# Ledger of designs, part 81: peptides against a protein of PDB entry 3S8F

Target 1, 157 residues: chain A of PDB entry 3S8F
Amino acid sequence: VLTLFVAVPSLMTAFTVAASLEFAGRLRGGRGLFGWIRALPWDNPAFVAPVLGLLGFIPGGAGGIVNASFTLDYVVHNTAWVPGHFHLQVASLVTLTAMGSLYWLLPNLTGKPISDAQRRLGLAVVWLWFLGMMIMAVGLHWAGLLNVPRRAYIAQV
Target 2, 166 residues: chain B of PDB entry 3S8F
Amino acid sequence: DEHKAHKAILAYEKGWLAFSLAMLFVFIALIAYTLATHTAGVIPAGKLERVDPTTVRQEGPWADPAQAVVQTGPNQYTVYVLAFAFGYQPNPIEVPQGAEIVFKITSPDVIHGFHVEGTNINVEVLPGEVSTVRYTFKRPGEYRIICNQYCGLGHQNMFGTIVVKE

## One batch from the design tools (peptide; made by RFdiffusion4, then SolubleMPNN)

Design b2_p13_5_s3 (from b2_p13_5, 5 letters changed)
Fold by OpenDDE base, seed 3:
Structure b2_p13_5_s3 (fold): chain B 157 residues (1-157), chain C 166 residues (1-166), chain A 13 residues (1-13)
Amino acid sequence: as target 1 above (157 residues)
Amino acid sequence: as target 2 above (166 residues)
Amino acid sequence: FLLKLRLELEEIF
């Protein structure tokens, strides 16, 4: 039970980021409980990518509690559940953050802004990536609960 | 202006931190509830047990596959299983339906997996350590053992079978 | 999906 306190620093960090997003959204004219979300710059792939990563990280983080639990890990360990967790934490958050960083970094390094076409393409890429990762992650977690083994090409189900 | 903005963001942070702490307690409560209500079909048995992987094939309870299944009671058996590159011993493992089976699994070479399809049996097998799993097969038939830990070039073909007899 | 998930969880726990 006390092991869950290991998540406190991560939660603190995550929610400070959320606070920053709320503040930013409100500065951009967002009002109400959810209006600040709509006010965020969803037209910028450099913003959208890491935010989508954060969204994927939420269930992944919750899964981390399961994976770190001695008793619950017995159920999920070395099943498809684990790859599902990784794809949320690494292939979603880390990868999307990297992608978003590139969308900011490259224009700044070259001194050339991205074109509107490039921006739209970037948005398409990050949204498709997120969607694909979510589908795969849900599938892997579900398969894991159905006792599909990790690192095996065959399963009973 | 910057100071005002900083104060504002700090207020939001405090709110979100309070939320995070509340959620932490919710998670703790949920885990506690789950543990209190959870009934595992497979129960790890025993304490950490060590063996010498260099001699496990030569001497001791894992050395003879024909003697791997030991009756320890009227409806209780211990099965000494070796996971090796690339298979399981004995193979098949024959056990009675409805009997309490204690699997004692170890490896003479590298780390393997012991995943029994149709059951909750899923453990890593480390050289020098004995993995202990207790399980009762309620249904007769064949149960496939899958290695779910990469162990080399033949990993994908590493299978075993448990035959549960009526 | 949620119903299926619940069913699966009930079998595990």
Scores: peptide ipSAE 0.016, ipTM 0.784, DockQ to the pose 0.018
Fold by OpenDDE base, seed 5:
Structure b2_p13_5_s3 (fold): chain B 157 residues (1-157), chain C 166 residues (1-166), chain A 13 residues (1-13)
Amino acid sequence: as target 1 above (157 residues)
Amino acid sequence: as target 2 above (166 residues)
Amino acid sequence: FLLKLRLELEEIF
């Protein structure tokens, strides 16, 4: 009940953020239904990180609804599915948002912009983190569906 | 200019609302898919039953491991299992192949897990509550019981065995 | 839809 209740504000927030991104992209010269995406500042790790976090949060949110379902939770409860879910939520969204926030905050606090090398490295880190997290998350969800137990070092599968 | 901007924003909001509705249906479809493909063999929850965890070891059906397996019908058994720190009793649990087994599982101490490998048996065991699970073993052999709920320092080594005899 | 998608993709890539 609580999860489903929280899902409503979360969805509203998600789509509001998406709308804001579209607006920003269009202000930056994006056209058409999808052209605004390309117009977003993908060269800035402070932008890319939280956006990738949001992308990871989508399947995680869907998984949250699954976990909150009595009948579906029976299938996935205390399996590797659960770690897969919260890694999408915490290790992707929260962590990437934190990373992105630092890329914005530190330059502004110090008054020193990041170098081009630091920017490129930041982009690499963020993208690699996201990719690795998605691989791990997919693996954990898959393992969970195969009845691999949570909190056990051994499994039949 | 402000009015034009407002209208533009509203148009984008309407678009995203439409998208959100579409995504809602996608999520529903995904849930339906999950139900259709992964719910085979789900053991329904039993009725809530309570016991006193402080006396469950001394009296009642869980008190004697030798009496834990009770034949309730020609091809039906009830097994009274204790999950405790750090193991299961009886251990091994011996049951015949093809019989309907009703596991009644409780704990005298802390919360444990009862996950039987190779089966869909996966329940949490709470002190003061009896978890009831029905299962029929079709294949003879040994099935490992794993505790998948952290229960203390010995959690990782908490295993049991179900031996299914022909 | 596919035609629109194609046109949009051509603009992005």
Scores: peptide ipSAE 0.000, ipTM 0.746, DockQ to the pose 0.123
Fold by OpenDDE base, seed 2:
Structure b2_p13_5_s3 (fold): chain B 157 residues (1-157), chain C 166 residues (1-166), chain A 13 residues (1-13)
Amino acid sequence: as target 1 above (157 residues)
Amino acid sequence: as target 2 above (166 residues)
Amino acid sequence: FLLKLRLELEEIF
């Protein structure tokens, strides 16, 4: 009940953020249905990181609804599916948001801008992290559907 | 200028809200479809049944492993299983192929898992509560029981076996 | 996704 209740405000928040991104992209000269996405500052790791986190949160959020569903939870409960869900939510959204925040915070705290090399490295780190998380998440969810148990070092499958 | 900006933001918000509602219906439809196609595997929760974990080993249907498998009908059995630190009783559990098996599982000590590989049997076992699972083994062979809930230092080695006989 | 899910679940149920 609580999870499903929280799902509604979470969706509202997510779409509000998306609306804000669209507005920002259009202010930056983006046009059309998708042109605003291209106009966003993809060269800034402080922007890219949390956006990638949001992308990871979409399937994670859908998984939350699955986990809250009695019949479907019976299938996925205490399987590798659950760690897959957590890693999407925590290691994707939360971690990437934290990483992005640091790319903003540290320059402001030190009063020194990041170099171009540091910026490029930051982008590489964020994208590689996201890619790794997606691979792991897909693998864990797939394993969970194959009934691979959580908290076990061996499985029949 | 502020009014124009507000109107623009509102327009985008309305669009995304509409999209949100549409996606909500899509997700509901997907869940409904999944449930409709897999209704045969649904095991509803049984009635709440309580036991005293301090006496469950000494008296009652869990006390004697030799009496754990009870025939309740021509092709129906009830199996009284204890999950404990660190194993299952009886072990192995022997049941016939094609019979309807009702597992009555409880714990004398801490919370355990009861996950039967190759099946949809996957429940947590709480001291003082009886977990009820109904299943029919269609294929003969050995099915491993795994504890998927951390229960102590020996958790990783806590296994059981169900032997399905022809 | 649904097709994959179905195929995987058919082996368990």
Scores: peptide ipSAE 0.017, ipTM 0.759, DockQ to the pose 0.017
Fold by OpenDDE base, seed 1:
Structure b2_p13_5_s3 (fold): chain B 157 residues (1-157), chain C 166 residues (1-166), chain A 13 residues (1-13)
Amino acid sequence: as target 1 above (157 residues)
Amino acid sequence: as target 2 above (166 residues)
Amino acid sequence: FLLKLRLELEEIF
């Protein structure tokens, strides 16, 4: 139980970011319990990418708690569960954040704003990436629970 | 205005912090529930046992595959297994159905995996350490051992078999 | 989800 408190700083960080998003959404005119979400700039891939990364990071973080549990790790260790976890963490959050940062950085470095077509394409790419990652992650976690081994091409199930 | 804004931000942060703590408790509760309801599948950590990987093939209980299966009591066996690049010994491992089997697994070379399909046996095998797992096979048949830890060029072909006899 | 998790765990254990 004590080892699970290691998750507290990570949760604090995650939800602080979420709080910042809520505040930003409310400043942009969002009202109500969830209306602030719609008020966020979902038309900007530089915003959408890291936010989608954060969304993927939530179940990944929950899985991290499981993986960090001495007893529960016996269930998931070296199964497909583990790559499911880090694909959410790395290929979702880190990668999408990097993608989002590029959408911000390149226009600023070049002095040229992205075209509307590029913006729309960027949004499509980011959303498709996120969707693919979620499908893969769910599949890997499911396979892990079915005791599919990690780093093996065969499984009983 | 700045002070009001700051207070508002702090209130939101406190709210989310409370939520984070609540989620932590949910996860702890889930873990506790899982452990309480599924205790049979949780193998407690055994005592750390060490061996010299450089001599384990020459001396000791792992040296002779023919002597790897040792009866330690009525319907109780200890099986000394070596995981090596790239296989297991003995192979096959023959054990009786319904017997309590204690696997003592080590490696003479690099880290390997020991994943037995159809069971909850899944451990890493480290050179210099002995992995101990206890299991009772309820059904006769063949159980495949899979290396689920990268161990070199032949990793993907590293398999073993446990044969459970009636 | 909890039921599914339980069932999956029961299969592993």
Scores: peptide ipSAE 0.015, ipTM 0.788, DockQ to the pose 0.017

Design b2_p13_5_s4 (from b2_p13_5, 5 letters changed)
Fold by OpenDDE base, seed 2:
Structure b2_p13_5_s4 (fold): chain B 157 residues (1-157), chain C 166 residues (1-166), chain A 13 residues (1-13)
Amino acid sequence: as target 1 above (157 residues)
Amino acid sequence: as target 2 above (166 residues)
Amino acid sequence: FLLKLREELEEIF
């Protein structure tokens, strides 16, 4: 009950963030239904990281509703599905947001901008992290649906 | 111009809110469709049943593993299972193919899992409560019971077996 | 996708 209740304000927050991104993109010269996305600063790891986190949070949030549903939870509970959900929520959204925040924080704390090489490396790290998390999450969710148990080192499937 | 900015933001928010509502209905519809077309069935939880974990090993239907499998009808059985640190009893559990099996599972010590691989049987077992699961094994063979809830140092080795006989 | 998912689930459960 609580999870389903929290889902509503969470969705509102997510869509508000999306609206803010659209507004920012349009202010940067983006036009059309999707042109604003391209206008966003994709060359900045401090921006890319949390946005990728948000993208990972979408399927994770949907999974939260599944996990809170009695009939569906019976299928996924204590299977590899659950770690898959956690890695989307924590290892994607939270971790990538933290990574992005560091790319903003460290230059400000030191008073020195990051070099172009550091920026490119940061982008590579963030994208590779996201890719790895998506692969792992898909794998864990799939394994969970195949009844691979959580907290076990072996399975019959 | 704050007013122009405000109007622009509101327009985008309204669009995204409309999208959110649409997606909500899509998700509800998808869930409903999945449930409506799912034929594996949902095993309903039994009525709340309590037991004293301190005496469950000494008296009652869980006390004797040899009497754990009780025929309740022509093709119906009740199996009284204990999940404990670190195993299951009886072990193996022997049941006929095609029979309706009602598992009554409890624990004398800590919380355990009862996950039967190859089936949709997956419940947590709490001391003081009886978990009830109804299942019919259509295929003969051995089904492994695995503990999927951490229960101590021997958790990883906590296994049981259900033998389904023709 | 849902039909495939159902088929996979029915094989296991």
Scores: peptide ipSAE 0.016, ipTM 0.756, DockQ to the pose 0.016
Fold by OpenDDE base, seed 1:
Structure b2_p13_5_s4 (fold): chain B 157 residues (1-157), chain C 166 residues (1-166), chain A 13 residues (1-13)
Amino acid sequence: as target 1 above (157 residues)
Amino acid sequence: as target 2 above (166 residues)
Amino acid sequence: FLLKLREELEEIF
C-alpha cells in the first residue's frame, strides 16, 4: 500500500497543470465551475495538442498505479494492458506535446506565422490523433483484461 | 492586487492538491477492496529460488524432461519446466485433472514468458531464478503456453502445450 | 546551426 505513495508527485504535477489551465481560462473570461474550459484557446493547435495529451495521460496515470501494485500487476502484466498504458503515456502525451511544441516553435523560428488553413489542418490532425489513440488504448486495455498476451499474435479470447 | 492574486492561485493549487490526494486514497481503497474480496485471483509471491543457468540443463530437476513431472503427494505434483530459445520442455506437459500443480520454471538462456491460455498463469522466467506458480486444472484438455516476453528471432513461434488428462 | 535551420525551414514553409 505504501508503494502507491510514489504516485503523489505525479498527481501533484498533473493537477498543478490543471490548476494553471483553470486559472488561464478564468483570466480569459471563463465563468462558473466549468466555463473556464470553453474560454481556453481551442483554436490553437499548439495549445490543443498538449492538453489532449494531458487528458489521455489521466487514465494512463491511473493505470500506472495499477501497474505499480504487486497484486493488481499480476492481472495485467505482460498483457495487452501494458502497451495500452504506454500508448496513453508516450504516444498520447509525449507525442502530442511534441506536436504542439512544433506548432509553437516553427512560427517562432521562421518568423512566419502559420496560415489559417495550416492552423485548421493542425487542429484536425491533433484531434484525429487523439481520437485514434483513445480508441486503440481502450481496445488494448480491454484486451488486456481479457488476458490477451503482450508480444503475441495469438489469443484464445 | 498582487497579493490577492497570489492567494487566489494558492487556493486553487491547494484545492487540486487535495483532489490529487483524494484520488490517491480512492486508488488505494480500490486496491485494498480488490485484495480483500478477490483473493482467489491473487497469487502470492513465493520465496526467491535461484539456479545456475549454465548447468541447469546438465544436472538437477530440469535436466531430464522425462522426469520433469514429480508427484509430491496425493493429487499433488511439481513440474520442472525449462523455457528456452525457442520452446518449452517438457512439451507437452502432462498433468492430471484436479491435481494441484506446482510449476517450477526457469531459463537456461534469456528471459522468457510463461503465459498459459485459459488460466491466470502468467509469469516472466528469468535465467538464474525459478518462477513458482501453483495451479489446479479443473477441466481436461490442452492449454497453450505462450511466450509473452521478447526472447529473440524465434519469439513469435515459441509455444508449449499443457495436456490435462482425466 | 539554428540560423541554418531557420533558413532551411523558411524555404520549406
Scores: peptide ipSAE 0.000, ipTM 0.775, DockQ to the pose 0.013
Fold by OpenDDE base, seed 3:
Structure b2_p13_5_s4 (fold): chain B 157 residues (1-157), chain C 166 residues (1-166), chain A 13 residues (1-13)
Amino acid sequence: as target 1 above (157 residues)
Amino acid sequence: as target 2 above (166 residues)
Amino acid sequence: FLLKLREELEEIF
C-alpha cells in the first residue's frame, strides 16, 4: 500500500495539467462537462502532440502499477509487455511532447510562422505517430500476455 | 481578473486532485481484489540463495550435467540448471510428466534469461544468485527454453529444451 | 484495467 503512494506526485502533476487544459478550454468558450475539450486548439500541432502523448501516458501509467507489483510483474517481466509499456511512456508522451515543442520552438527561433501547409503536415505527423504507437503498444501488450518474450526473434505463438 | 483566474484554476486543481486520490485508492483496491481472487502467475518467493559463479562449474550440484536432475521425493525433482553463454546445461532437461519440478538456475558468467515456452516459467538468472522456480508439467512433450535477457553476440541462438516424458 | 487483466490471466493459466 505504501509503495503505491510513490504515484502521488505523478498523479498530482498529471491532474494539474488536466486542470490547466480544462481551464483553457473553458476560457475558449467550452461549456459543460466535456465541451471544454472540443474548445481546445486541435488545429495546432504544438498542442495536439503533447495532448496525444498524455492520452498514451494514461494506460502506460496504469501499466506501471502492474510492473511495480511483484506478483503481477512476474507475468509480464521480460515479455513484449515491457517494451509496450515504455513505448507508451517514452515513444509516445516524451517523443510527442518533443515534437510539439519543436512546432512551437522552430517558428519562434526563426521568427517565421509556419505555413498552413506545414501546420496540416504537422497535424498529420503527430496523429499518424500516435496511431502507430497505439497499434504497436496494444500489440506488444497483447503479445506479452501471450508469453511472447522480449529480446527474442521467435515465440511459440 | 488575474485573481479570479487563479481562484478558478485552484478550484479545478482541487477537484482533479481529489479525483486522483480517489483513483489511487481504487487502484489499490483493484490490486488487492485481483490478488485475493486470482492466483495465476503467483509463485511463492523463496529465500535468496547465493553461489560462487567462479566455482559453480567445478564443484557442487551444477558441476555435472548427468547429475543435474535429482529426485527428492516420489514425484518430486530438483533440477540444477546452468545458463551460460550461450546455452543451457543440462540440455535437454528430462523430467517426468506430472512430477513437481523445482528448478535451481544460476549462471557462471553473465545475466541470462530462463523463459520456458508454454509455461509461466520466466526468470532472470544472475551470476552469484540461484533462481528457484517450481512447476509441474501436465503435458508430455518438448518445451523450449529461451534466453530473454541480452547476454552477448550469441544471445539470439541461446536455446534449451525440456523434455517431459510420460 | 486490472479486472480485465485478471480475466486475461485466467484464460492463459
Scores: peptide ipSAE 0.018, ipTM 0.784, DockQ to the pose 0.019
Fold by OpenDDE base, seed 5:
Structure b2_p13_5_s4 (fold): chain B 157 residues (1-157), chain C 166 residues (1-166), chain A 13 residues (1-13)
Amino acid sequence: as target 1 above (157 residues)
Amino acid sequence: as target 2 above (166 residues)
Amino acid sequence: FLLKLREELEEIF
C-alpha cells in the first residue's frame, strides 16, 4: 500500500523532470518530437549521469510495483529479482545522481572547471557504470524469474 | 517573457501527461504479462495460524521429528517442519511421490526461509507463526531446502532435504 | 564549515 502510494508522486516528479528536459532541449535549439533530446548537453557528465540514473529508475520503478503486488511478489520475493530491483534504484539512480552531483559540485566549489580530459573520463565512467549496471540488473531479474534464491550461494539453475 | 515561458512549459507538460498515461497502460500490460507467464502453480496462502515459539520444541506436533509426517488421508500428508538455527527438522523429510503434502512450518528462534529447489515452494518462516504450503511432488528424488532469509552466522550452510519416494 | 571546506578543496583540486 505504501509503495503504491509513493509511486504516484514519484511518477509525477519523473514526468515533470522529463518536461523540464524537453523545455531545456528546445531552448538549446532542439526541434520536433525528439530533436530536443539530441540538443541536451550529452557532453557533460554532470548531466549525463543523473539522466542515465533516471532511465534506469524507470524499469526499477515498474519493478517496485511488481514487488508491492501481493500476487506478483509471491513469484519474485526472496529471489535474485529483489537485488536486481535494488541495483536499479540505489546503484543506478542514487549512485549516478551522486556522481553527477559531484561533477557539478566540485568545479563550482573550487571555482576550477574540469579539464577536457577529466570530462571525457567522467563520461566514460558514467556510461560504463550504467551499462554494467543494466547488464547486472537484467541478469538478476532474469535469474529471479528462474527462481534463483536471494541470500544463497547456490541454485539449481 | 516569463509568461510566455510558462505557457510553453504548460504545453510540454500536457504532452508528457499524455505520455504518462500511455506508460501507465504499458506498465499494466507488463504486470499482466508477468501474471500470465509466471504465476502458474502458485501455492495459495494458508490461514494464519499462531504458535508459541518458546514451547514448540517441547510440546505439540513439532516436538518429535519421528512424528512429524502425519498421514491425513490415503494420498495426503501433513509435515510439521521446524526451521531453526541452523537447519531443518525433520531432516530428511520423507514423503511419497504423488501425494498431496501440506507443510506446516514454524521456527523456535528467528526468521528463516524455506525454499525448496525444483519447486515453487518459497516462504518465510516466522517464530510464532505457522506457514502452510501445499505441494505434490511428481518426481521422486531429493529436493534441497535452502534458507533464503538471513538468520545468523550459519545461514549460508542451513540446508535440508526432502526425499520423495516412489 | 562549508567555507572552510571550500578553501581546503581549492588547495587540493
Scores: peptide ipSAE 0.000, ipTM 0.748, DockQ to the pose 0.013

